# Ledger of designs, part 38: peptides against a protein of PDB entry 5VVV

Target 1, 276 residues: chain A of PDB entry 5VVV
Amino acid sequence: FLCGVVEGFYGRPWVMEQRKELFRRLQKWELNTYLYAPKDDYKHRMFWREMYSVEEAEQLMTLISAAREYEIEFIYAISPGLDITFSNPKEVSTLKRKLDQVSQFGCRSFALLFDDIDHNMCAADKEVFSSFAHAQVSITNEIYQYLGEPETFLFCPTEYCGTFCYPNVSQSPYLRTVGEKLLPGIEVLWTGPKVVSKEIPVESIEEVSKIIKRAPVIWDNIHANDYDQKRLFLGPYKGRSTELIPRLKGVLTNPNCEFEANYVAIHTLATWYKSN
Target 2, 276 residues: chain A of PDB entry 5VVV as posed
Amino acid sequence: FLCGVVEGFYGRPWVMEQRKELFRRLQKWELNTYLYAPKDDYKHRMFWREMYSVEEAEQLMTLISAAREYEIEFIYAISPGLDITFSNPKEVSTLKRKLDQVSQFGCRSFALLFDNIDHNMCAADKEVFSSFAHAQVSITNEIYQYLGEPETFLFCPTEYCGTFCYPNVSQSPYLRTVGEKLLPGIEVLWTGPKVVSKEIPVESIEEVSKIIKRAPVIWDNIHANDYDQKRLFLGPYKGRSTELIPRLKGVLTNPNCEFEANYVAIHTLATWYKSN

## One batch from the design tools (peptide; made by RFdiffusion4, then SolubleMPNN)

Design b1_p11_6_s3 (from b1_p11_6, 5 letters changed)
Fold by OpenDDE base, seed 4:
Structure b1_p11_6_s3 (fold): chain B 276 residues (1-276), chain A 11 residues (1-11)
Amino acid sequence: as target 1 above (276 residues)
Amino acid sequence: SVKERMRKAAL
């Protein structure tokens, strides 16, 4: 069971010292996972093709080593979906080289994120792939196999919540393709019925699990504030039955952008997790 | 919701 934090918000990323402090807190609270997915890290999303500099490499190596020191699984995410051409072998090779570099930093767990992108493929991809889901699954499977089938590999679908599914969760052709074609060792991220789910009913997890053919990892936006920087979400982790735990592969909370605001959010997630 | 659109519109 993956339980911890995803740094998955828009806005200023956390500094390395905040991330190390997070690892100390995660260990202390018996949580086990950190997903590196800061939307405004340039080399994560907008400039995903760009290799890390020597200085950036040293910082990431130090961060990954710190995660290991605190027994926290460090998952490196990349979001190529803004401008990748899935059918172009050069794009696939560029993505491989980027993840090879991160593997050299000592990272062993990875994620491919296709959240918050347009559903349209370019003309070249339409000639090769039957759908957007087929294109995403093809590259995800290829990268997963290329990396030697790492123990933890995550996929974030473009339809990552109930409100983004067309026509709905159980009838989504996109999620059907993901469930049928994504290799079984790859985990699927999900935010619940909504992007920001006030509640995540058990029945909603059973519904998505059936179509994706696996238990999801919850990307939980309950404490996310990137959509309203004038608000802080300081309340407890709630609206999730403990009956979800045996039906999930994990829960990763995407909390407030302000690192200092997240004590209650993360602590109460840990209490929730240990209450089962 | 408005909130769901705001997170996606931060693109």
Scores: peptide ipSAE 0.138, ipTM 0.852, DockQ to the pose 0.206
Fold by OpenDDE base, seed 2:
Structure b1_p11_6_s3 (fold): chain B 276 residues (1-276), chain A 11 residues (1-11)
Amino acid sequence: as target 1 above (276 residues)
Amino acid sequence: SVKERMRKAAL
């Protein structure tokens, strides 16, 4: 069971010292996972093709080593979906080289994120792939196999919550394709009924699990505040039955952008996780 | 929701 934090917000990423402090807290609270997915980290999303510099590599190696020291699984995410051409073998090779570099930093767990992107494929991709889901699954499977089928590999769908599913969760052709064609060793991220779900009912997890043919990992935006810089979400982790735990592969909370605001959010997630 | 639109509009 993956339980911890996704740094998945828009706005200023956490500094390396905050991330190290996070790992210490996660260990202390018996949480086990950190997903590196900061939207405004340039080489994560907008410039995903760009290799890390020597200095950036040293920082990432140090961060990954710190995660290992605290027994936290460090999952490196990349979000190529803004401008990747899925059918272009050079794009696929560029993505492979980027993830090879991160593998050299000692990273063993990875994620491909296709959240918050347009559903339109370019003309070249339309000639090769039957749908956007087919394109995403193809590259995800290829990357997963290329990396030697790492123990933890996550996929974030473009339809990552109930309100983004067309026509709905259970009938989504996109999620059906993901469920049918995504390799079984790849985990699927899910956010619940909404981008910011007040509640995640058990029935909603059963519904999505059926179509994706696996238990999801929750990307939980309950404490996310990147959409409103004037608000801090200081309340407890709530609106998730502990009955979800045996029906999930994990829960990763995407908390407030302000690192210092997240004590209650993360601590109460840990309490929730241990209460099962 | 407004929240869903705001998170997508940050793109």
Scores: peptide ipSAE 0.139, ipTM 0.850, DockQ to the pose 0.206
Fold by OpenDDE base, seed 1:
Structure b1_p11_6_s3 (fold): chain B 276 residues (1-276), chain A 11 residues (1-11)
Amino acid sequence: as target 1 above (276 residues)
Amino acid sequence: SVKERMRKAAL
């Protein structure tokens, strides 16, 4: 069971010292996972093709080593979906080389994210792939196999919540293609019925699990504030039955942008997880 | 929802 934090918000990323302090807190609270997915980290999303400099490499190696010191699984995410051409072998090779570099930093766990992108393929991809889901699954499976089938590999769908599914969760052709064609060792990220789910009912997890043919990892936006920087979410982790735990592969909370605001959010997630 | 649109408005 993956339990911890995803740094998955828009806005200023956390500094390396905040991430190291997070790992110490995660270990102390018997949480086990950190997903590196900061939307405004340039080489994560907008400039995903660019290799890390020597200085950036040293910082990431130090961060990955710190995660290992605190027995926290460091998952490196990349979000190429803004401008990748799935059918272009050079784009696939560029993605492989980027993940090879991160593997050299000592990273062993990875995520490929297709959240918050347009539901349209370019003309070249339409000639090769029958749908957007087929293009995403093809590259995800290829990358997963290329990396030697790492123990932890995550996929974030473009339809990552109930409100984004067309026509709905159980009838989505996109999620059906993901469930049928995504390799079984790849985990699927999900935010519940909504992007920011006030509640995640057990029945809603059973519905999505059936179509994706696996238990999801919850990307939980309950404490996310990137959509309203005038608000801080300081309340406890709530609106999730402990009956979800045996029906999930994990829960990763995406909390407030302000690192110091997240004590209650993360501590109460840990209490929830241990109450099962 | 407004919240769902605001996360996508950073695109």
Scores: peptide ipSAE 0.144, ipTM 0.854, DockQ to the pose 0.203
Fold by OpenDDE base, seed 3:
Structure b1_p11_6_s3 (fold): chain B 276 residues (1-276), chain A 11 residues (1-11)
Amino acid sequence: as target 1 above (276 residues)
Amino acid sequence: SVKERMRKAAL
């Protein structure tokens, strides 16, 4: 069971010292996972093709080593979906080289994120792939296999919540393709009925699990505030029954952008997880 | 909700 934090917000990423402090807190609270997915980290999303510099490499190696020191699984995410051409072998090779570099930093766990992108393929991809889901699954499976089938590999779908599913969760052709064609060792991220789910009912997890043919990892936006800079969410982790735990592969909270605001968010997640 | 759209609209 993956339990911890995703740094998955828009806005200024956390600094390396904040991330190291996070790992110390995660260990102290008996949490086990950090997903590196900062939307405004340039080489994560907008410039995903760009290799890390020597200085950036040293920082990432140090960060990954710190995660290992605190027994935290470091998952490196990349978000190529803004401008990748799925059918172009050069794009696939570029993605492989980028993940090879991160693997050399000592990273062993990875994620491909296709959240918050346009649902339309380019003309070249439409000639090769039957749907957007087929294109995403193809590259995800290829990368997963290329990396030697790492123990933890995550996929974030474009339809990552109930409100983004067309026509709905149980009838989505996109999620059906993901469930049928995504290799079984790849985990699927999900935010619940909504992007910011006030509640995640058990029945809603049973519904999505059926179509994706696996238990999801919850990307939980309950404490996210990147969408409203005037909001701090300082309340406890709630609206999730502990009956969800045996029905999930994990829960990763995407908390407030302000690192210091997240004590209650992360601590109450840890209490929730240990109460099962 | 407005909240749901804002994360996607920050793109």
Scores: peptide ipSAE 0.134, ipTM 0.830, DockQ to the pose 0.203

Design b1_p11_6_s4 (from b1_p11_6, 6 letters changed)
Fold by OpenDDE base, seed 4:
Structure b1_p11_6_s4 (fold): chain B 276 residues (1-276), chain A 11 residues (1-11)
Amino acid sequence: as target 1 above (276 residues)
Amino acid sequence: SVYEKMKEAAL
């Protein structure tokens, strides 16, 4: 069971010292996972093709080593979906080289994120792939196999919540393709019925699990504030039955952008997790 | 939600 934090918000990323403090807190609270997915990290999303500099490499190596010191699984995410041509072998090779570099930093767990992107494929991809889901699954499977089938590999679908599913969760052709074609060792991220789910009913997890043919990892936006930086979500982790735990592969909370605001959010997630 | 609409509008 993956339980911890995703740094997955828009806005100023956390500094390396905050991330190390996070790992110390995660260990203390018997949580086990950090997903590196800061939307405004240029080489994560906008410039995903760009290799890390020597200085950036040193920082990431130090961060990954710190995660290991605190027994926290460091998952490196990349979001190529803004402008990747899925059918172009050069694009696939560029993605491979980027993940090879991160593997050299000592990273062993990875994620491909296709959240917050247009559903339209380019003309070249339409000639090769039957749908957007087929294109995403093809590259995800290829990268997963290329990396030697790492123990933890995550996929974030474009339809990552109930409200983004067309026509709905159980009838989505996109999620059907993901469930049928995504390799079984790849985990699927999900935010619940909504982007920001006030509640995540058990029945909603059973519904999505059936179509994706696996238990999801919850990307939990309950404490996310990137959409309204005038608000801080200081309340406890709630609206999730402990009956979800045996039906999930994990829960990763995407909390407030302000690192100092997240004590209650993360601590109460840990209490929730240990209550089952 | 407003957030969902913002995410939908960013697509």
Scores: peptide ipSAE 0.082, ipTM 0.813, DockQ to the pose 0.161
Fold by OpenDDE base, seed 5:
Structure b1_p11_6_s4 (fold): chain B 276 residues (1-276), chain A 11 residues (1-11)
Amino acid sequence: as target 1 above (276 residues)
Amino acid sequence: SVYEKMKEAAL
């Protein structure tokens, strides 16, 4: 069971010292996972093709080593979906080289994120792939196999919540393609019925699990505030039955942008997890 | 952000 934090918000990323403090807190609270997915990290999303500099490499190696010191699984995410051409072998090779570089930093767990992108394929991809889901699954399976089938590999679908599914969760052709064609060792990220789910009912997890043919990892936006910088979400982790735990592969909270605001959010997630 | 736009479209 993956339990911890995703740094997955828009806005100023956390500094390396905050991330190290996070790992110390995660260990202390018996949590085990950190997903590196800061939307405004240039080489994560907008410039995903760009290799890390020597200085950036040293910082990432230090961060990955710190995660290992605190027995936290460090998952490196990349979001190529803004401008990747899935059918172009050069793009696939560029993605492979980027993940090879991160593997050399000592990273062993990875994620491909296709959240917050347009659903339209370019003309070249339409000639090769039957749908957008087929294109995403093809590259994800190829990358997963290329990396030697890592123990932890995550996929974030473009339809990552109930409100983004067309026509709905149980009838989505996109999620059906993901469930049928995504390799069984790849985990699927999900935010619940909504982007920010006030509640995640057990029945909603049973519904999505059926179509994706696996238990999801919850990307939990309950404490996310990147959409409303005037608000801090200081309340406890709630609206999730402990009956979800045996029906999930994990829970990663995407909390407030302000690192100092997240004590209650993360601590109460840990209490929830240990209450099963 | 893209997230804000998608959230506004989903609310």
Scores: peptide ipSAE 0.087, ipTM 0.826, DockQ to the pose 0.461
Fold by OpenDDE base, seed 1:
Structure b1_p11_6_s4 (fold): chain B 276 residues (1-276), chain A 11 residues (1-11)
Amino acid sequence: as target 1 above (276 residues)
Amino acid sequence: SVYEKMKEAAL
């Protein structure tokens, strides 16, 4: 069971010292996972093709080593979906080379994210792939196999919540293709019925699990505030039955952008997890 | 952005 934090918000990323402090807190609270997915980190999303510099490499190696020191699984995410051409072998090779570099930093766990992108393929991809889901699954499976089938590999779908599913969760051709064709060792991220789910009913997890043919990892936006800079979410982790725990592969909370605001959010997630 | 539109529609 993956339990911890995803740094998955828009806005200023956390500094390296905040991330190290997070790892110390995660260990203390018996949480085990950190997903590196900061949307405004240039080489994560907008400039995903760019290799890390020597200085950036040293920082990431230090961060990954700190995660290992605190027994926290460091998952490196990349979000190529803004402008990748899935059918272009050069794009696939560029993605492979980027993940090879991160593997050299001592990273062993990875994620491919296709959240917050247009549900359209370019002309070249339409000639090769039957649908957007087929293109995403093809590259994800190829990368997963290329990396030697890492123990932890995550996929974030473009339809990552109930409200994004067309026509709905149980009938989505996109999620059906993901469930049928994504390799079984790849985990699927999900935010619940909404992007920011006030509640995540057990029945909603059973519905999505059936179509994706696996238990999801919850990307939980309950404490996310990147969409409203005037609000801080300081309340406890709530609206999730402990009956979800045996039906999930994990829960990763995407909390407030302000690192110091997240004590209650993360501590109460840990209490929730230990209550089962 | 795509993000802003998607967040507004999903909230």
Scores: peptide ipSAE 0.088, ipTM 0.830, DockQ to the pose 0.552
Fold by OpenDDE base, seed 3:
Structure b1_p11_6_s4 (fold): chain B 276 residues (1-276), chain A 11 residues (1-11)
Amino acid sequence: as target 1 above (276 residues)
Amino acid sequence: SVYEKMKEAAL
């Protein structure tokens, strides 16, 4: 069971010292996972093709080593979906080289994120792939296999919540393709009925699990505030029954952008997880 | 942002 934090917000990423402090807190609270997915980290999303510099490599190696020191699984995410051409073998090769570099930093766990992108494929991809889901699954499976089938590999769908599913969760052709074609060792990220789910009912997890043919990892935006700079959510982790735990592969909270605001968010997630 | 619009549409 993956339990911890995703740094998955828009806005200023956390600094390396904040991330190391996070790992210490995660260990102390018996949480086990950090997903590196900061949207405004240039080489994560906007410039996903760009290799890390020597200085950036040293920082990432140090960060990954710190995660290991605190027994935290460091998952490196990349978000190529803004401008990748799935049918272009050069793009696939570029993605492989980027993940090879991160593997050399000592990273062993990875994620491909296709959240917050246009649902339309380019003309070249439409000639090769039957749908956007087929394109995403194809590259995800290829990368997963290329990396030697890592123990932890995550996929974030473009339809990552109930409100993004067309026509709905149980009938989505996109999620059906993901469930049928995504290799079984790849985990699927999900935010619940909404992007910011006030509640995640058990029945809603049973519904999505059926179509994706696996238990999801919850990307939980309950404490996210990147969408409203005037919001600071300091409340406890709630609206999730502990009956979800046996039905999930994990829960990763995407908390407030303000690092110091997240004590209650992360601590109450840890209490929730240990209460089952 | 695209994200803010997507979050607002999903809230």
Scores: peptide ipSAE 0.071, ipTM 0.816, DockQ to the pose 0.562

Design b1_p11_7_s1 (from b1_p11_7, 6 letters changed)
Fold by OpenDDE base, seed 5:
Structure b1_p11_7_s1 (fold): chain B 276 residues (1-276), chain A 11 residues (1-11)
Amino acid sequence: as target 1 above (276 residues)
Amino acid sequence: SEVFERMQKAA
């Protein structure tokens, strides 16, 4: 069971010292996972093709080593979906080289994120792939196999919550393709019925699990505030029955942008997890 | 755009 934090918000990323402090807190609270997915980190999303510099490599190596020191699984995410051409072998090769570099930093767990992108394929991809889901699954499977089938590999679908599913969760052709064609060793991220789910009912997890043919990992936006920087979400982790735990592969909370605001959010997630 | 994604989360 993956339990911890995803740094997955828009806005100023956390600094390396905050991330190291996070790992100490995660270990102390018996949590085990950190997903590196900061939307405004340039080489994560907007400039995903760009290799890390020597200085950036040293920082990431230090961060990955710190995660290992605190027995936290470090998952490196990349979001190529803004401008990747899935059918272009040069793009696939560029993605492979980027993840090879991160593997050299000592990273062993990875994620491909296709959240918050346009649903339309370019003309070149339409000639090769039957649908957007087929294109995403093809590259994800290829990368997963290329990396030697890592123990932890995550996929974030473009339809990552109930409200983004067309026509709905149980009838989505996109999620059906993901469920049928995504290799079984790849985990699927999900935010619940909404992007920010006030509640995640057990029945909603049973519904999505059926179509994706696996238990999801919850990307939980309950404490996310990147959509309203005038608000801080300081309340406890709630609206999730502990009956979800045996029906999930994990829970990763995407909390407030302000690092210091997240004590209650993360601590109460840990209490929830240990109460099963 | 970043603004569009933030708006989608707020909806």
Scores: peptide ipSAE 0.085, ipTM 0.807, DockQ to the pose 0.392
Fold by OpenDDE base, seed 4:
Structure b1_p11_7_s1 (fold): chain B 276 residues (1-276), chain A 11 residues (1-11)
Amino acid sequence: as target 1 above (276 residues)
Amino acid sequence: SEVFERMQKAA
């Protein structure tokens, strides 16, 4: 069971010292996972093709080593979906080289994120792939196999919550393709019925699990404030029955942008997790 | 969704 934090918000990424402090807290509270997915890290999303500099490499190596020191699984995410051409072998090779570099930093767990992108393929991809889901699954499977089938590999769908599914969760052709074609060793991220789910009913998890043919990892936006930084979400982790735990592969909370605001959010997630 | 539109504008 993956339980911890995803740094997955828009806005200023956390500094390295905050991330190290996070790892200390995660270990102390018996949580086990950190997903590196800061939207405004340029080489994560906007400039995903760009290799890390020597200085950036040193920082990431140090961060990954710190995660290992605190027995936290460090998952490196990349979001190529803004402008990748899925059918172009050069794009695929560029993505491979980027993940090879991160592997050299000592990273062993990875994620491909296709959240918050347009549902349209370019003309070249439309000639090769039957749908957007087919294109995403193809590259995800290829990368997963290329990396030697890492123990932890995550996929974030474009339809990552109930409200983004067309026509709905159980009838989504996109999620059906993901479920049928995504290799079984790849985990699927999900935010619940909504982007920010006040509640995640058990029945909603059973519904999505059926179509994706696996238990999801919850990307939990309950404490996310990137959409309204005038607000801080300081309340406890709630609206999730402990009956979800045996039906999930994990829960990763995407909390407030302000690192200092997240003590209650993360601590109460840990209490929730240990209560089952 | 309204949240999605706001998140995309924050980037």
Scores: peptide ipSAE 0.086, ipTM 0.819, DockQ to the pose 0.218
Fold by OpenDDE base, seed 3:
Structure b1_p11_7_s1 (fold): chain B 276 residues (1-276), chain A 11 residues (1-11)
Amino acid sequence: as target 1 above (276 residues)
Amino acid sequence: SEVFERMQKAA
């Protein structure tokens, strides 16, 4: 069971010292996972093709080593979906080289994220793939296999919540393709009925699990505030029954952008997880 | 746009 934090917000990423402090807190609270997915980190999303510099490499190696020191699984995410051409073998090769570099930093767990992108394929991809889901699954499976089938590999669908599913969760052709074609060793991220789910009912997890043919990992935006700079949610982790735990592969909270504001968010997640 | 993506999280 993956339990911890995803740094998955828009806005200024956390600094390396904040991330190291996070790992210390995660260990102290008996949490086990950090997903590196900062949207405004240039080489994560906007410039995903660009290799890390020597200086950036040293920072990432140090960060990954710190995660290992605190027994936190460091998952490196990349978000190529803004401008990748799935059918172009050069793009696939570029993605492979980028993840090879991160592997050399000592990273062993990875994620491919296709959240918050346009649902339309380019003309070249339409000639090769039957749907957007087929294109995403193809590259995800290829990368997963290329990396030697790492123990932890995550996929974030474009339809990552109930409100984004067309026509709905149980009838989504996109999620059906993901469930049928995504290799079984790849985990699927999900935010619940909404992007920011006030509640995640057990029945809603049973519904999505059926179509994706696996238990999801919750990307939980309950404490996210990147969409409203005036919002600061300091309340406890709530609206999630502990009956979800046996029905999930994990829960990763995407908390407030302000690192110092997240004590209650992360601590109450830990309490929730240990109460089962 | 970043604004649209942020709005999607609010929806």
Scores: peptide ipSAE 0.072, ipTM 0.774, DockQ to the pose 0.433
Fold by OpenDDE base, seed 2:
Structure b1_p11_7_s1 (fold): chain B 276 residues (1-276), chain A 11 residues (1-11)
Amino acid sequence: as target 1 above (276 residues)
Amino acid sequence: SEVFERMQKAA
């Protein structure tokens, strides 16, 4: 069971010292996972093709080593979906080289994120792939296999919550394709009924699990505040029955951008997780 | 969309 934090917000990423402090807290609270997915980290999303510099590499190596020190699984995410051409072998090769570099930093767990992107494929991709889901699954499977089928590999769908599913969760052709064609060893991230879900009912997890043919990992935006910088979500992790735990592969909370605001959010997630 | 709201407020 993956339980911890996804740094998945828009805005200023956490500094390395904050991330190290996070790992210490995660260990102390018996959480086990950190997903590196800061939207405004340039080489994560906007410039995903760009290799890390020597200095950036040293920082990431240090960060990954710190995660290991605290027995936290460091999952490196990349979000190529803004401008990748899925059918272009050069793009696939570029993605492979980028993830190879991160593998050299000591990273063993990875995620491909296709959240918050347009649903339209370019003309070249339309000639090769039957749908956007087919394109995403193809590259995800290829990358997963290329990396030697790492123990933890996550996929974030473009339809990552109920409100983004067309026509709905259970009938989504996109999610059906993901469920049918995504390799079984790849985990699927899910956010619940909404981008920010007040509640995640058990039935909603059963519904999505059926179509994706696996238990999801929750990307939980309950404490996310990147959409409203005037608000801090200081309340407890709530609106998730502990009955979800046996039906999930994990829960990763995407908390407030302000690192210092997240004590209650993360601590109460830990309490929730240990209550089962 | 809620996505656009997140992206637009962060841009």
Scores: peptide ipSAE 0.080, ipTM 0.824, DockQ to the pose 0.183

